# Peptides against a protein of PDB entry 7RZF: the designs that were tried, part 204

Target 1, 358 residues: chain A of PDB entry 7RZF
Amino acid sequence: PFQEEHLKQLYKIVPIKDIRNLYVTFPIPDLQKYYKSNPGHYLGHLIGHEGPGSLLSELKSKGWVNTLVGGQKEGARGFMFFIINVDLTEEGLLHVEDIILHMFQYIQKLRAEGPQEWVFQECKDLNAVAFRFKDKERPRGYTSKIAGILHYYPLEEVLTAEYLLEEFRPDLIEMVLDKLRPENVRVAIVSKSFEGKTDRTEEWYGTQYKQEAIPDEVIKKWQNADLNGKFKLPTKNEFIPTNFEILPLEKEATPYPALIKDTAMSKLWFKQDDKFFLPKACLNFEFFSPFAYVDPLHCNMAYLYLELLKDSLNEYAYAAELAGLSYDLQNTIYGMYLSVKGYNDKQPILLKKIIEKM
Target 2, 358 residues: chain A of PDB entry 7RZF as posed
Amino acid sequence: PFQEEHLKQLYKIVPIKDIRNLYVTFPIPDLQKYYKSNPGHYLGHLIGHEGPGSLLSELKSKGWVNTLVGGQKEGARGFMFFIINVDLTEEGLLHVEDIILHMFQYIQKLRAEGPQEWVFQELKDLNAVAFRFKDKERPRGYTSKIAGILHYYPLEEVLTAEYLLEEFRPDLIEMVLDKLRPENVRVAIVSKSFEGKTDRTEEWYGTQYKQEAIPDEVIKKWQNADLNGKFKLPTKNEFIPTNFEILPLEKEATPYPALIKDTAMSKLWFKQDDKFFLPKANLNFEFFSPFAYVDPLHSNMAYLYLELLKDSLNEYAYAAELAGLSYDLQNTIYGMYLSVKGYNDKQPILLKKIIEKM

## One batch from the design tools (peptide; made by RFdiffusion4, then SolubleMPNN)

Design b2_p21_3_s1 (from b2_p21_3 with S7T N10G P12E)
Fold by OpenDDE base, seed 1:
Structure b2_p21_3_s1 (fold): chain B 358 residues (1-358), chain A 21 residues (1-21)
Amino acid sequence: as target 1 above (358 residues)
Amino acid sequence: SLPGEFTPLGDEFYLDLALSL
């Protein structure tokens, strides 16, 4: 375990590549024995969330961060780390203290709301989907991974253990959340801007770095992180599939798309899957307008319309992606193309949201 | 981030370094 002398440290690391990364790390207990509740996954799901009122949404709105991930990683000697990692913009590199303040404000919001059983249930459902449809990993990687997992899980649970959320343990969520404090933080900033400003060299690869104690005043600022009213828990993910029924192959199923509807305003082609037998569908819509590309003004208006439509759908994009749904919107010389792909169960919900924004 | 194992945004080397220091 890290002693107090190893906490509240800032590491400035010089990369070989032109990258800007922030790692905010917390030593946590070994959570392996709690795999059935996986409190670190619960917290990683919320901290790494990309929806409205998320940590990432606020940091992106300020132009400081491009992307964010949060979660647990195995450590040495029977402890783990909880890590919040962000890709920094050039501006974000100047605002690291404020970025970390926002992290602690979000963590404080999680404390104030307390553990949510519905969020745990969504994590459980998402993991169940991921397990059920786990593509056959390459045999070599799968065998090596199973061999490693056998040390931690009963043989009967080895195949499912990574995905088995069975027990809602609010006490363990609170326990991990209690470790996510400024007094337990280790911060690493990776940037070429530290070149020539380092005083240490890593022995194995010659990586240049500087270690500094985080000032007590900065720690106190983070300890006094208030509730930021911009931070909210995510809304329920309405796109998580619950029905995985595969419809029987129709007797009249053709090897090619069949025209099933032909009207003055629409043609509909359908092809049933006869190969993969997955509860997935691809919905493709081509919209035709005689005005879409008639002149430069109409072209620019069609472009602007699509950009505004995409922006208006951003609130659903992440939740859909988590649920294994995707959509695509493109301008065409004839008008617009829309594609909705993924699990078929909740596709009508996503399609309805898209149409309501159109 | 998608649900699952923590995957660093940067080169894993720098994370491992940060965790080892």
Scores: peptide ipSAE 0.403, ipTM 0.874, DockQ to the pose 0.581
Fold by OpenDDE base, seed 2:
Structure b2_p21_3_s1 (fold): chain B 358 residues (1-358), chain A 21 residues (1-21)
Amino acid sequence: as target 1 above (358 residues)
Amino acid sequence: SLPGEFTPLGDEFYLDLALSL
């Protein structure tokens, strides 16, 4: 376990590549025995969330961070690390203390809201989806992973242990949150901007770095992180599939799309999947407007409309992606194209949300 | 972040270094 002398440290590391990374790390107890509840995954899901009111959303809005990931990593025996990792912009590199302040504000928000069983259930459902379909897509990667996890889980549970959340343990979530404190932080910044400003060299690869104690004033600033009203828990993900039934292939199934509806205002073609046998669908819509491309003004208006529509739908993009759904919107010379792809179960919900914004 | 193991955004080397220091 890290001693107190190893906490509240800042490491400035010079990379070989032109990268800008921030690692905010916390030593935590070994959570492996709690794999059925996986409190680190719960926290990683929330901290790494990309929706409205997320940590990433705020840091992106300031132009400081491009992307963010959060989660647990195995350490040596008897402890783990909880890590918040961000890709920094050039501007973000100047605001690392403020970025970390926002991290602690978000963590404080999680403490204030307390553990949410519905969030755990979403994590459970997402993991169940991932488990059910992972084996079908990459069989070779599965065997090597099983060999690794055999060291950590009972043989009977190895196949499921990583994915099956079974127990909601709010006590363990709170226990981990109690470790995510400024007094328990280790910060590493990776940037070429530290070149020529380092005083230490790593023994194995010659990586140049500087170690500094984080000033007590900065630690106090982070300890006094207020509830930032911009941070909110995510909304429920309505797009998580629950029905994975594959409909039987119709006897009259054609190898090409068949016209199943023909009206003055719409034509509909349908083709059943005869190849993949997945609970997935592709919905493609072409909208025709005689005004979309009649002149440059209308063309520009149609473009602006689509950009505004995309912006208005951005709140659903991450939730859809997590649930294995995607959408695409494009201008055409005749109007607009819409595509919705992924698990078929919740596609109608996403489609409805798109149409309601149109 | 996708559900699963923590995958660092940067080179894992720098994370491992940061954790070892």
Scores: peptide ipSAE 0.409, ipTM 0.875, DockQ to the pose 0.556
Fold by OpenDDE base, seed 5:
Structure b2_p21_3_s1 (fold): chain B 358 residues (1-358), chain A 21 residues (1-21)
Amino acid sequence: as target 1 above (358 residues)
Amino acid sequence: SLPGEFTPLGDEFYLDLALSL
């Protein structure tokens, strides 16, 4: 376990590649025995969320961060780490203290709201979907993986333990949240901007770094992180599939798309899946407009319209992606193209959201 | 990595270094 002398440390690391990364790490207890509740996954889901009112959304809005990931990693014997990692912009590299303040403001929001059973249920449902539709690994690779994880899980659960959440444990969520404090933080910044400003060299690869104690004033600033009114819990993910029924193959199923509707304003082609037998669909819409490309002005207006539409749909993009749904919007020489792909159950909901924004 | 394990941004080497220091 990390002693107090290893906490509240800042590491400045010089990379070989031109990368800018921030690692905010917290020593936590070994959570392996709690795999059925997986409180680290619950917290990683919320801290790593990309929707409106998320940590990433706010840090992106400031131009400080491109991407964010949060979750648990194995440590040495008897402990783990909870890690918040961000890809820093050049501007974000100048605002690391404020970025970490926002992390603690978000963590404080999670404490104030308390553990949410509905969020756990969404994690459970998402993991169940991922398990059910896991791609078949090569038998040799799969066997080797299973042999490796037999040390961590009962034999009967080894196939499912990675995915299936069973127990909502708010006490364990609160226990992990209680470890996510400024007094327990280890910060690492990876940037070429530290070249020539380091005093230590790592023995194995010759990586140059500097270790500094985080000033008590900075720790206190993070300890006094207020509730930031910009942070909100995510809304319920309405795109999570619940119906996985595969319709029987029609007797007249064609190997190619068949024209099933022909009107003056629309043509519809349909092909049933005869190969994969998955509860997935691809909806493709081609819109034809004689006005979309009649002149350069209309072409530019059609482009701007689509960019505005994409921006207005960004609030659903992450929730749809988590649920195994995607959409694509493109300008075509004849008008617009829309594609909706993924699990068929909630595609009508996503399609409705797109149409409501159009 | 198990589902729900942290996947670092960029090179895992720098994370492992940061955790070992």
Scores: peptide ipSAE 0.385, ipTM 0.861, DockQ to the pose 0.555
Fold by OpenDDE base, seed 3:
Structure b2_p21_3_s1 (fold): chain B 358 residues (1-358), chain A 21 residues (1-21)
Amino acid sequence: as target 1 above (358 residues)
Amino acid sequence: SLPGEFTPLGDEFYLDLALSL
């Protein structure tokens, strides 16, 4: 366990590669025994969320952060770390104190809202989908992984323990949130900008770094993190599939797409999956407009329209991705192309949202 | 981040270093 002397530390690390990373780390109790509830995964899901009102959305809007991940990592025996890791922009490197303030504002929002059973249920459902459709791992890698897991889980649960959430434990979520405080923080910044500004060298690889105590005034600013009204819990993910039924192959199934609808304004082609037998579909739409490329002005307007449409759909992109759905929008010389791919169950919902924005 | 194992951004080496310091 880290003693007080190991907390409230800032490490400035010089990388070999030109990378800019921030690691905000908190020592937490060993949560391995709570794998059925996995409170660290619940918090990682929310802190690492990319939707509207998320931590990443706000930090990205300021131009400080490109990407964000949050979650738990195993530590030494008897403790773990909760980690918030961001890829910093050049501007974000100048605003690390403010970035961390926003992290604590988001954590404070999570405390104020309290544990949400519906969020746990979404994590459970997403993990169940991921488990159900997990590709068969290579035997050697799988055996080595199982051998490691056998130290922690009953043999009967080893195959499922990493994926299947069973128990909603709000008490454990609150316990972990109570460890995510400024007084327990360890900060590492990885940037070449610290070259020639370090005073220590790591013994194993010769990595240059500087260790500094975080000033008490900075800790106090983070402790007094107000509720930022820009932070909101995510909305329910309506794209999570629940139906995985695969329809039988039709007797008249063609090896190529067949024309199943022909009208003056539309043609519909269909091909049943005869190879993969997955509850997935690919919907492809080609829209034809005689105006799309009639002149440079219309071409630019069609481009701008599509960019605005994509921007208006960003609110759904992450939730769709989490649920194993994707969409693509492209300009074509004849108009526009739309593709919707992934689990078929909720594709109509995503398609409806796309059409409502068009 | 997608559901799953925590995968650090950039290089895991620097995270491991940061956790070991």
Scores: peptide ipSAE 0.414, ipTM 0.874, DockQ to the pose 0.562

Design b2_p21_3_s2 (from b2_p21_3 with S1M S7V N10G P12E)
Fold by OpenDDE base, seed 3:
Structure b2_p21_3_s2 (fold): chain B 358 residues (1-358), chain A 21 residues (1-21)
Amino acid sequence: as target 1 above (358 residues)
Amino acid sequence: MLPGEFVPLGDEFYLDLALSL
């Protein structure tokens, strides 16, 4: 485990690929024994959230970050890490200190709100859905994975331990949050902009890097991270499916889509699932407009409209995706195509939101 | 893998380096 001398360090790393990444790493206790509560997953879900008032939403609004991932990572036996990783823009590379300040402001928001049982319940429900409807894996890979995780979990739980949450443990969430402090931070910045500015070479791969102590003034700036009023906890995810009923096959089920509605303005085709028997549906809508491709101006306006529509739907996209819903919007030569896919229970909610933004 | 699960989006190598350094 890292000692105090290994904390408050900055690494400037030269990649082989042209990438710009920031890793903010915290040593944490071994959480393996707490898999039933998984406090690191709870924090990863919130820190890595992409919705309004999230860390990523604010950092994107500044043009500093493209993507953000937060979570626990295994170390060796007896310790783990909590890592916040971001893909940096060129501008974000100039604002690393301020990006990390925003991370600590968000963490401070999580401390101020305290552990939320409803967030744990959402994680539990999402993981239960993921487990219940897990796809078949390749036997070789699956067997090797199971053989590995047998070292960490009871035999009876080995199939469920990575998915099924059982216990809300606010004490463990707080314990991990108490490790996510500026005094415990290790920062790595990965960028080609450090080429020729490094003084060390890693032994195994020859990676060029520089190690520096983070200045005490910067640590103190992060320690004094205020409550940024832009940061909010997520709203409850309305897209989490609760009904998984599979309707019986209709006696006259056709192998092809049947026309179930025909009007002057719409045709509706339906095919029941006769093969997979999943509580999922695929809704496909083709909207016809004689104006969509009448000339180059209208074609570009139809494209711009869809890009603006997609942008206006970003607030729902992530929450829907977490819940196993997806949508797609495309221009066609005839107008517009919309698809909505995933668990059928909450598809009407997502579809309604899409149509209300259209 | 659920969206927002820690997928090492970067080269796992650099993440391991960031942990090992």
Scores: peptide ipSAE 0.012, ipTM 0.559, DockQ to the pose 0.560; fails the geometry check
Fold by OpenDDE base, seed 1:
Structure b2_p21_3_s2 (fold): chain B 358 residues (1-358), chain A 21 residues (1-21)
Amino acid sequence: as target 1 above (358 residues)
Amino acid sequence: MLPGEFVPLGDEFYLDLALSL
């Protein structure tokens, strides 16, 4: 593990690609033995959350960050890292200290709320669903992966260990949260803007970088991170499927979609799954409008409408995606296309929300 | 991996650098 002298360091790194990234890294204990509770996953889920009141939502609202990812990363035996990685805007590159302040404000919010068993249960349910309905992987890759993880898990659990959440351990969540402190931080900023401003070269790849100590005043600023009232825990995810019943194949099931409703205003085709037998559906809607593509003005209005609709749906998009639901909205020359895909149990909820925003 | 969880980004190099430095 890093010694105290290796903490509170800032690295300015010159990329080959034109990218702007911030890595905020915390050394943490080896959590491998706690895979059944996976406290790092719990924290990654919350810190990486994209919903209202999340860290990403606030940083996006300021125009500083495009994407955010948070979670545990393996180190070596006896230590791990917790990393918050963000894709920076050009403006965000100028506000790195304030971005990190917001990270610590969010972490402080997590400390103030304490470990939530319901959040753990959602993670457990999501992982159980992901395991139960896991897609077939390429045998070569899967075998190699399983061979690797046999070093970390009992043989009996090797297939389930990455998905197995059994025990809510608030003590371990708090233990990891206690490591997510400014005094335990390593910061790396990746940007072309550091070209010609570096004094070191990495030995293996020739990457140019500069290492600096983070000023004590900046560390103190982050240590004194207040509770930002904009940060909230996520709401319960209503899209998590609970019913996985597969209906029996209808006796008259056709190999092609059958027209089950024909009216002056709508046609409905249905095809039952006869191949995969998954508790999933694809709902596809084509909305016809004679105005959608009549002229360039109407075409652009239809486009703007869909972009505004997508924006208005962002509130639900992430929660739906976590639960294995997706939607797609596209302009067509005839009007609009909507697709809703994923677990059939909660599709009506997502569809209803989409239609209410339309 | 769930959305928002740390996925090794294809530029794993910079992360490995950030971890190795």
Scores: peptide ipSAE 0.015, ipTM 0.581, DockQ to the pose 0.557; fails the geometry check
Fold by OpenDDE base, seed 5:
Structure b2_p21_3_s2 (fold): chain B 358 residues (1-358), chain A 21 residues (1-21)
Amino acid sequence: as target 1 above (358 residues)
Amino acid sequence: MLPGEFVPLGDEFYLDLALSL
């Protein structure tokens, strides 16, 4: 485990690839024994959230960050790490101190709001859905994985332990949040811009790096992180499926899509699932417009419209994806294509939101 | 992190380095 002398350190690392990454690492207690509550997953879900008022949403709005991942990582027996990783823009590389300030502002928001049982329940429901409808894996890989995790979980729970949450433990969430402090931070910045500015070489891979102490003034700046009014907890995820009923196969079910509606304005084909028997559907809409491809101007206008529509739907995309829903929007030579896929229960909600933005 | 968030191979290395340093 890291000792006090290993905390408040900054590493400047030279990559082989042209990448710009920031790693903000906190040593945390071993959470393995708390897998039924998984407080690190709760915090990772909130810190890594991509919706309105999230850390990522604010950092993207500033042009500093492309992606953000937050979560626990295994260390060794008796300790773990909580890591916030971001993909940096060129501008973000100049604002690393301010990015980390925003991380601490968001963490301070989580402390101020306290542990939310409804957020835990959403994580529980999402994980239960993921477990229940887990795809078949290759037997060799799956067996090897299960054999590995038998060292960490009881035999009776080895299949469920990575998925099923049982206990809301606000005390453990607060305990982990109490470790996410500026005095406990380790920062690594990965960029080719540090080439020729490093003084150390890693022994095994020859990675060039520089280690520096983070100035006490910077640590104090992060300790005094205020409540940024732009940060909000996510709204409840309305896309989480609750109905998993599989309708009986119709007696006259065709092996091919049947035309079930034919009108002057629309044709509808339907095929029931006769193979997988999953509570999932694929809705595909082809919109025809004689104007979509009539000339280069209209073609470009149809493209711009679709890009603006996609941008306007970003607020729902992440919440839908977490719930196992997806949509796709494409321009065609005939007009526009829309696909909505995933659990059938909440597809009407997502489809309605798409149509309301159109 | 659910098991299988593909940290790009490059990022895993630097993450392990950031944890080992």
Scores: peptide ipSAE 0.007, ipTM 0.548, DockQ to the pose 0.386; fails the geometry check
Fold by OpenDDE base, seed 2:
Structure b2_p21_3_s2 (fold): chain B 358 residues (1-358), chain A 21 residues (1-21)
Amino acid sequence: as target 1 above (358 residues)
Amino acid sequence: MLPGEFVPLGDEFYLDLALSL
């Protein structure tokens, strides 16, 4: 485990690939024994959230970050790490201290709001859905994985331990949050811009790097991170499925989609699932407009409209995706195509949101 | 892995470096 002398360090690393990454790492206690509450997953869910008022949303709005991932990582027995990883833009590489300030502002927001049982419940429900409807894995890979995790979990729980949350433990969430402090930080910046500016070489892989102490003024700046009013907890995820009923097959189920509605304005085809027997559906809509492709101007306007529509739907996209829903919007020579896929229970909600934005 | 879980991107090396340094 890192000692105090290993904290407040900055590493500038030269990659082989042309990548720009920031790793903000905190040493944390071994959370393995707390798998039933999984406080690191709770914090990872919030810190890694992509919705409105999230850390990623604000950093994207500044043009500094493309992607963000947050969560616990195994170290060795007796310690773990909490890591926030971001893919940096070229501009973001110039604003690393301010990016990390925003991370601490978001963490401070989490401290101010305190542990939320409803967020834990959403994580529990999402994980339960993921477990219940887990795809079949290749037996060899699955067996090897299970053999590995048998070292960490009781035999009776080995299949469920990575998924099923049981206990809301606000004390453990607070304990982990108390480790996510500027005095405990290790920062690694990965960029080719450090080529020729390094003074060390890693022993095993020959990676060039520079190690520097983070200035006390920068640490103090991060310690004094205020509550940024742009940061908010996520809203409740309305797309989490609650009904998993599989309707009985109709006696006259057709192998092909049957026309079930024919009107001057719409045709509807339906096919029941006769193969997978999952509480999932695929809704596909083709919208016709005689203007969508009449000339190059209208074609470009239809494209622009669709891009603006997609942008306006981004607020729902992440929450829907977490809940196992997806949508796709495409221009066609006849107008537009919309697809909505995933758990059938909440598809009407997502579809309604899409149509209301259209 | 659910979206937002720390999947160490396949540059396990740099993360291992960041954890080993």
Scores: peptide ipSAE 0.013, ipTM 0.553, DockQ to the pose 0.547; fails the geometry check

